# Ledger of designs, part 187: peptides against a protein of PDB entry 4N7V

Target 1, 222 residues: chain A of PDB entry 4N7V
Amino acid sequence: TLRSITSPLVAHRLKPIRQKTKKAVVSILDSEEVCVELVKEYASQEYVKEVLQISSDGNTITIYYPNGGRGFPLADRPPSPTDNISRYSFDNLPEKYWRKYQYASRFVQLVRSKSPKITYFTRYAKCILMENSPGADFEVWFYDGVKIHKTEDFIQVIEKTGKSYTLKSESEVNSLKEEIKMYMDHANEGHRICLALESIISEEERKTRSAPFFPIIIGRKP

## One batch from the design tools (peptide; made by RFdiffusion4, then SolubleMPNN)

Design b2_p28_2_s4 (from b2_p28_2, 8 letters changed)
Fold by OpenDDE base, seed 1:
Structure b2_p28_2_s4 (fold): chain B 222 residues (1-222), chain A 28 residues (1-28)
Amino acid sequence: as target 1 above (222 residues)
Amino acid sequence: SSEEEEIEKLLEGVENSERVKKLIEEFF
């Protein structure tokens, strides 16, 4: 099943973006929908031959073939859907489209990992909790130039000297120099606070059923 | 405004990322 290889993508709160490659263009629209445009070249002109338009919650996929499959000239935005539209739910998406959906999902997940959900300024650092899930990326930018990037899989450290290294196990974290442990302790505290705030804010969003509270900035740079 | 600008900067980094471009090419 498609669900065995990916979950429905989540594009909520993401800003518009458009990325072109040789064979495709992927976009997040103002509507938070995700579009995959399949591009073909003919007579030195690029044409959009197929479009997958995925809802912001990833559960609805609309597929259309511009100009009855002849293609539409590539532009600065996806071509509008025509009358020859197929609409699928996530669980009913034909297998021939799974690879394209998986691409869209991976792209969205990457964008989410670089999209601030909570920005928290401490006395020593700018802390940023990202939108990706599970295990949101967390970045700490110390004002003295040290950087720490936490992911589900690793911790990257950039020291004042520009020396960079990646930690993949608890033993490696425990083997850090004492001076780096101080930064790590601060990063961990900032992370804890951001996660706590995320929970509190999300609960208030649920109660009020208002517009999204995220992204949010807490504190100010000293 | 400051938050929006920061998001835009990060997203601009995604748009220009060779990793993103490579990720896309791997699926086509």
Scores: peptide ipSAE 0.086, ipTM 0.712, DockQ to the pose 0.058
Fold by OpenDDE base, seed 4:
Structure b2_p28_2_s4 (fold): chain B 222 residues (1-222), chain A 28 residues (1-28)
Amino acid sequence: as target 1 above (222 residues)
Amino acid sequence: SSEEEEIEKLLEGVENSERVKKLIEEFF
């Protein structure tokens, strides 16, 4: 099943973006829908031959073939749906389209990993919890130039000198110089606070049924 | 596969996107 390969993408709260490759264009729209445009070249002109438009919650996929399948000239936005539109739920998506859905999903997940959900300013750093899940990326930008980037899989450290390295195990973290451990301790505390705040804010958001509370900024740069 | 290569190129493009980078900067 598609579900065994990927979960439904989640594009809520993401800013619009459009990314082109040779064969495809992937976009997040103002509506927070995600579009995959399949591109073909004819006579040195690029045409959109197929579009997958995915709802912001990833559960509905609308597929259409612009200009009756003849293609529509590539533009700065996806072509509008016309005739011969197919609509699928995530669980009913034909296997033919699974790779294209994965394309969109990976794009969205990467954008989410770069999209602030909570920004928390401490005395020493700007802490940022990102939108991706599970295991949201967490970045700490120290005002003195040190940077720490935590993911589910690794921790990247950029020192004041510009020296960069990646830590992939607890053993490597424990082997850090004492000076770097101080930055790591602060980063971990900021991370803990952001996760706690995310939980509290999400619970209040659920209770109020209001507009999204995220993204949120806590504190200010000193 | 060719499709996998295309996805990787997309992801590299997103990683290097000035727009994506600015998402973080907008919160300074």
Scores: peptide ipSAE 0.026, ipTM 0.659, DockQ to the pose 0.041
Fold by OpenDDE base, seed 3:
Structure b2_p28_2_s4 (fold): chain B 222 residues (1-222), chain A 28 residues (1-28)
Amino acid sequence: as target 1 above (222 residues)
Amino acid sequence: SSEEEEIEKLLEGVENSERVKKLIEEFF
């Protein structure tokens, strides 16, 4: 099943973006829908031959072929759906479209990992919890120039000297110099606080059923 | 405005990412 290789993408609260490659253009729209445009070149002109329009919650996929499959000239936005529209749920998506959906999901997840959900200013650093899940990326920008980037898979450290390295195990974290451990301890505390606040704010957002509370900024630079 | 500018800069980084471009090409 499609569900065995990917989950429904989540584009809520993401800003619009458009990225072009040789074979495709991927967009997050103002509506928070995700569009994959399949591009072909003919006589030095690029044409959109197929469009996958995915809902912000990833559960509905609308597929259409611009200009009766002849293609529509590539523009600054996806062509509007007009004729020969097919609509699928995530679980009913034909297998021939699974790879394209998986690409859209991966792109959205990457954008989410670079989209601030919570910005928290401490006495020593700017902490940023990102939108991706599970295991949201967490960045700490210390005011003295040290940076720590935590992901589900690794921790990247950039020291004051500009020296950069990646930690992939708890043993490597435990082997850090005492000076770096102090930064790591602060980063871990900031991370804990952001996760706690995310939980509390998300629960209040659910109860209120109003405009999104995220992104949110807590405190200010000293 | 400063926070918005930082978010836009991060998104521009995604838009210009060679890793993202390579990932896209691998799926087609």
Scores: peptide ipSAE 0.077, ipTM 0.694, DockQ to the pose 0.088
Fold by OpenDDE base, seed 2:
Structure b2_p28_2_s4 (fold): chain B 222 residues (1-222), chain A 28 residues (1-28)
Amino acid sequence: as target 1 above (222 residues)
Amino acid sequence: SSEEEEIEKLLEGVENSERVKKLIEEFF
């Protein structure tokens, strides 16, 4: 099943973006829907031959073939749905579209990993908890130039000199120079605080059923 | 807002990222 290889994409709270490659254009719309446009080149002109429009919660997929399958010239936005529209639920999506759905899902996850959910300014750094899940990315930008990027899989450190390295185990973290450990300790504390705030804010958001509370900024740059 | 500007700067980084372009191209 599609569910065995990916979960429904989540595009809530994401800003509009459009990314073009040779074979496709993927977009997040103002409506927070996600569009995958299949691109073909003919006579030095790019045409959209197929569009997958995915709901913001990833559960509904609308598929259409612009201009009766002849294609529509590539523009700054997806072509409007025309005749021969098919609508599927996530669990009923035909297998022939699964790769394109995965494409959209991966793009959304990448965008989410770069979309601030909580920004927290400390005395020493700008801390950012991102929208991706599970295991949201966490970035710490120290005002002196040190950067720490935590993901589910690794921790990347960029020192003042520009030296960069990746840590994949606790043993590697424990082997850090004392100077770097101080930055790591601060990053970990900032991360803990952001996760605590996320939990508290999310609970209040659930209770009120109001407009989204995120993204949020805590504190100010010194 | 300052918050919106910061989000847009990060999104511009994703939009212009060759890494992102390569990753999504792998699906075709």
Scores: peptide ipSAE 0.072, ipTM 0.700, DockQ to the pose 0.059

Design b2_p28_3_s1 (from b2_p28_3, 11 letters changed)
Fold by OpenDDE base, seed 3:
Structure b2_p28_3_s1 (fold): chain B 222 residues (1-222), chain A 28 residues (1-28)
Amino acid sequence: as target 1 above (222 residues)
Amino acid sequence: DREEELKRLVEEARESIRKKLEPEELPE
């Protein structure tokens, strides 16, 4: 099943973006929908032959073939759905489209990993919890130049000198020099606070049914 | 300010996508 290889993409709160490659253009629209445009070149002109338009929650996929399948000239936005439109739920998406959906999902997930959900300024650093899940990326930018980037898979440290290394196990973290451990401790504390804030804010958002509370900034740079 | 920063981060993501994803392998 598609679900066995990916979850429905989540594009909520993401800013519009358009990324072009040779064979495809992937976009997040103002509506927070995600579009994959399949591109074919003919006579030095690029045409959109197929479009997958995915809802912001990833659960609905609208597939259409512009201009009766002949293609529509590539523009700065996806062509409007007009011809040969099919609509699928995530779980009913034909296998022939799974790879394209997965591509969209990877794109969205990467954008989410670069999209601040919570920005928290401490005495020593700017902490940023990103939108991706599970295990949102967490970045700490210390005012003195040290940087720490936590992901679900690793922790990257960039020291003042520019020396960079990646930690992939708890043992490696425990083997850090004491001076670096201080930064790591602060980063971990900031991370804990951001996660706590995320939980609290999300709950309040659910209760109030108001406009999204995220992204949010806590504090200010000293 | 916040929006501009996000735009920069998104642009960074675009660059990362170009490097990490292989859209050229997608079938027609």
Scores: peptide ipSAE 0.022, ipTM 0.561, DockQ to the pose 0.028
Fold by OpenDDE base, seed 5:
Structure b2_p28_3_s1 (fold): chain B 222 residues (1-222), chain A 28 residues (1-28)
Amino acid sequence: as target 1 above (222 residues)
Amino acid sequence: DREEELKRLVEEARESIRKKLEPEELPE
């Protein structure tokens, strides 16, 4: 099943973006829907031959073939659906579209990993908890130039000199130089605070049923 | 094949986003 490969993508709270690759253009629309335009080149012109439009919650997929399958010239936005539109639920999506959905999902997850959910300014750094889940990315931009990027899989450190390295195990973290450990400690504290705030704010959001509280900025840059 | 094609597409997207998509590049 598709569900065994990926979960429904979640594009809520994501800002519009249009990203072109060689064979596809993926967009997050103002509506927070996700569009994958499959691109073919013909006579030095790029044409959109197929479009997958996925709802913001990932549960509905609308597929259409522009210009009766002949394709429409690639433009600055997805071509409008006209006729022969197919609509599927996530669980009823034909297998031939699974890889394209997976691509969309991976792209959305990438965008989420770069989309601030909580921005927290400390005395020493700008801390950012991102939208991706589970295990949201967490970035710390120290004002002195040090950067720490935490993901579920690794920690990347960029030192003042510009030297960059990736830590993939606890042993590697423990082997850090003392100076770097100080930055890591600060990053971890900021991370803890952001996670705590996320929990509290999310709970209040649930209780009040108000408009989304996220993204949110806590504190001010010194 | 399809799997290899998907991998390439995803990597292209990742590289592009890595270059263009930073926290400051997205409206808050």
Scores: peptide ipSAE 0.059, ipTM 0.583, DockQ to the pose 0.022
Fold by OpenDDE base, seed 4:
Structure b2_p28_3_s1 (fold): chain B 222 residues (1-222), chain A 28 residues (1-28)
Amino acid sequence: as target 1 above (222 residues)
Amino acid sequence: DREEELKRLVEEARESIRKKLEPEELPE
C-alpha cells in the first residue's frame, strides 16, 4: 500500500514555493496545496503533461492532463485544471502515481524541515524548532557564530572557525570538546523548552479551535 | 524581520531540495 511507503504529506502553515527540476516542477500554493507538474521538452519548449494536485492534508489527490493531454507550456504556476480530472483519496491512489506522490511528500518534508514553527531567542542564541515531524529539526544560531543543527538522525556543528562536522552517535556526542559541550548543553536546553512550548500551545490550539497559533516567536534578540 | 528570516530558510530548503531530490528521482 501507499501508506506502507509514506504517510500523507502535511503542508499546513507552509509558505508558497516553486522548485523546478529537469523532469518536474513541485510547488506549494497559496492554498497550501501541493502540485507536481510533470514536464516534457519538445522543440526547445517545456510542456506540462500531467499535474498532481494534493490537498494540504495529503489525503486528496487530483490528477489532470493539461490541454487534453497535449500538454500546456510551462509557466510560473501550475496550469488550471480543465476536463478529464480524476480525484483520489490517499488510500485509493493508483500505484502508478505512488512515486510521484512520494516525490511530493519528500519535497514537503524538506520544506517543513526549513520552516520555523517556534523561534526562541535566548541570551546566547536564536533557537528554531521546525515544522517537520516526527523528530522536528532544531537549529541553534549562537550570536558568537557557533551553529548547531539537530535532526532525528544527526547533529551538525559549525564552530566559530567555520569548521563543520556531523555527529551520528551518542558516543561521538560524548567525545566532544568541553567548549563545544557547553554549546550543546545550551542547545539541548533550548530544544527542551521549544518542545514543551509546542506541547502546551498545541493543546490550547486544540481547545480553542481557532486560527493556527504557529508559527510563533518567543523572546527577542538581545 | 520574521519574513526575511523565513525567506532565508526557504532558500536553504531549496538548496537542500536541489541536493537531495535529483532529477533522476522522478523518471517521468
Scores: peptide ipSAE 0.055, ipTM 0.692, DockQ to the pose 0.030; fails the geometry check
Fold by OpenDDE base, seed 1:
Structure b2_p28_3_s1 (fold): chain B 222 residues (1-222), chain A 28 residues (1-28)
Amino acid sequence: as target 1 above (222 residues)
Amino acid sequence: DREEELKRLVEEARESIRKKLEPEELPE
């Protein structure tokens, strides 16, 4: 099943973006829907032959073939849906579209990992909790030039000298220089605070059922 | 001020994404 290889993509709170590749253009719309445009070249002109438009929650996929399948000239935005469209739920998406959905999903995952959900300014650093889940990326930009990037899989450190390295195990973290451990401690504290704030804010959103509170900025740069 | 800061952060993120997103081929 499609669910066995990927979860429904989630594009909520993501700002619009458009990215062209050789055979496709993937975009997040103002509506937070995700579009995959399949591109073909004919007579030195690029045409959109197929469009997958995925709802912001990833559960509905609308597929259409512009201009009766003849294709529509590639533009700065997806062509409008035609009258002859197919609509599928995530679990009922035909297998022939799974790879295209996965492509969209990977794109959204990347976007989420670089989209701030909480920005928290401390005395020493700008901390950013990203939108991706589970295990959101967390970046710490120290004002003195040190950078720490935490993911679910690794921690990347960039020192003042520009030296960069990746930590993939606890043993490697424990082997850090004492100076770097201080930065790591601060980063971890900032991370803890951001996660706590995320939980509290999310709960308040649930209670009030108001517009999303995210993204949010806490504090200011000194 | 905060709104402008947020917008700036989002734009920086978008630029980063565009730079890091590698071309991926899809089947015909």
Scores: peptide ipSAE 0.027, ipTM 0.650, DockQ to the pose 0.036

Design b2_p28_3_s2 (from b2_p28_3, 9 letters changed)
Fold by OpenDDE base, seed 4:
Structure b2_p28_3_s2 (fold): chain B 222 residues (1-222), chain A 28 residues (1-28)
Amino acid sequence: as target 1 above (222 residues)
Amino acid sequence: SEEELLRKLVEEARESIKKKLEPEELPE
């Protein structure tokens, strides 16, 4: 099943973006829907031959073939749906489209991992908890130039000198120089605070049934 | 302002995403 390969993508609160590659263009729209445009070249012109438009919650996929399948010239936005539109639920999506959906999902995951959910300014750093889940990315930009990027899988450190390295195990973290451990400690504290705030804010959001509270910025750069 | 700061962060994110996705192609 598609569900065994990927979960429904979630594009809520993401800002519009358009990414062109050789074979496809992936977009997040103002509506927070996600579009995959399949591109073909003919006579040195690029045409959109197929479009997958995925709802913001990932559960509905609308597929259409622009200009009756003849293709529509590639533009700065997806072509509008016309005739011969197919609509599928996530669980009923034909296997033919699974790879395309997966591509959209990966793109959205990447965007989410770079989309601030909580920005927290400390005395020493800008801390950013991202939108991806579970295990949201967490970035710490120290004002002195040190950067720490935490993911579910690794921690990347960029030192003042520009030296960059990745830590993939607890043992590697424990082997850090004492100077770097100080930065890591601060990063971890900021991370804990952001997670706590996320929980509290999410609970209040649930209670009020209001517009999204996120993204949120706490504090200011000194 | 918070709005300006947020806009800046979003722009930084967009640029980062573009850089990361440059070598990526749609899987066959």
Scores: peptide ipSAE 0.026, ipTM 0.608, DockQ to the pose 0.038
Fold by OpenDDE base, seed 2:
Structure b2_p28_3_s2 (fold): chain B 222 residues (1-222), chain A 28 residues (1-28)
Amino acid sequence: as target 1 above (222 residues)
Amino acid sequence: SEEELLRKLVEEARESIKKKLEPEELPE
């Protein structure tokens, strides 16, 4: 099943973006829907032959073939749906579209991993908890130039000199230079605070059923 | 302003995403 290889994508709170590659264009629209445009080149002109339009919650996929399958010239936005529109639920999506959906999902996850959910300014750093899940990315930009990037899989450290390395285990973290451990301690504290704030804010958001509280900025740069 | 700061953060994110996605293509 599609669900065995990916979960429904979640594009809520994401800002519009359009990314063109050689074979496809992927977009997040103002409506927070996600579009995958399949691109073919003919006579030095790019045409959109197929479009997958995915709802913001990932559960509904609308597929259409512009200009009766002849294709529509590539533009700055997806072509409008015409005749011969097919609509599928996530669980009923034909297998022939699974790779394209997976591409959209990976794009959305990437966007989420770079989209601030909580920005927290400390005395020493700008801390950012991102939108991706599970295990949201957490970035710390120290004002002196040190950077720490935490993901579900690793911790990347960029020192003042520009030296960069990746930590994948607790033993590697424990082997850090004492000076770097100080930055790591601060990063971990900032991370803890952001996670605590996320929990509190999310609970209040649930209670009020109002417009989204995120993204949020806590504090200001000194 | 807070709005301007948010806008800058979003733009920074967009540029970062764009750079990361440039080499990515849909598999055949």
Scores: peptide ipSAE 0.027, ipTM 0.612, DockQ to the pose 0.039
Fold by OpenDDE base, seed 5:
Structure b2_p28_3_s2 (fold): chain B 222 residues (1-222), chain A 28 residues (1-28)
Amino acid sequence: as target 1 above (222 residues)
Amino acid sequence: SEEELLRKLVEEARESIKKKLEPEELPE
């Protein structure tokens, strides 16, 4: 099943973006829908041959073939759906579209991992908790140039010297230079605070059922 | 302003995403 290889994508709160590759253009629209345009080149012109339009919650996939399958010239936005439209639920999506959906999902996950949910300014750093889940990315940009990027899988450190390395285990973290440990400690504290705030704010958001509270900025850069 | 900061963050994200996604192509 499709569900065995990916979950429904979630594009809520994501800002519009359009990313072109050789074979496809993937977009998040103002509506927070996600579009995958499959691109073919013919006579030195790029054409959109197929479009997958996925709802913001990932559960509805609309597929259409522009210009009766002849393709529509690639533009700055997806072509409008024509009369030949197929609509599927996530669980009823034909297998031939699974790879394309997965591509959209990966793109959305990447966007989410770079989309601030909480920005927290400390005395020493800008801390950013991202939108991806589970295990949201957390970035710390120290004002002195040190950067720490935490993901579910690793921690990347960029030192003031420009030296960059990745830590994949607790033992590696424990083996850090004392100077770097200080940065890590600060990053971890900022992370804890952001997670706590996320929980509190999310609860209030649930109670009010109003406009989304996120993204939010806490504090000011000194 | 908060709005300017958000815009900047989004732009930074876009640039980062662009770099990360550029090598990735959807197979036929």
Scores: peptide ipSAE 0.028, ipTM 0.635, DockQ to the pose 0.036
Fold by OpenDDE base, seed 1:
Structure b2_p28_3_s2 (fold): chain B 222 residues (1-222), chain A 28 residues (1-28)
Amino acid sequence: as target 1 above (222 residues)
Amino acid sequence: SEEELLRKLVEEARESIKKKLEPEELPE
């Protein structure tokens, strides 16, 4: 099943972006929908032959073939849907489209991992909790130049000297130099606070039924 | 302003994402 290889993509709160490759263009629209444009070249012109338009919650996929499959010249935005439209739910998406959906999902996940959900300024660092889930990325930019990037899979450290290394186990974290442990402790505290704030804010969003509170910035750079 | 700071962060993210996605191609 498609669900066995990916979950429905979530593009809520993401800002518009367009990324071109040789074979495809992937976009997040102002509507927070995601479009994959399949590109073919003919006579030195690029044409969009197929479009997958995915809803912001990832559950609805609209597929259309511009100009009856002849293609539409590649532009700065996806071509508008025509009358020859197929609409699928996530669980009913034909297998022939799964790779394309997965591509969109990976793109969205990457965007989410770089999209601030909470920015928190401490006395020593700018802390950023990202939108991706589960296990949102967390970045700490210390004002003295040290950087820590936490993901679900690893912790990357960039020291003042520019030395960079990745930690993939608890033992490696425990073997850090004492001076680096101080930065790690601060990063962990900032992370804890951001997670706590996320929970509180999300609960208030649920109660008020208002527009999204995220992204949010807490504090100011000293 | 907070809004301007957020905008800057988003733009920085966009540029980072573009660089990461450039080498990735969708297989046919």
Scores: peptide ipSAE 0.027, ipTM 0.630, DockQ to the pose 0.037

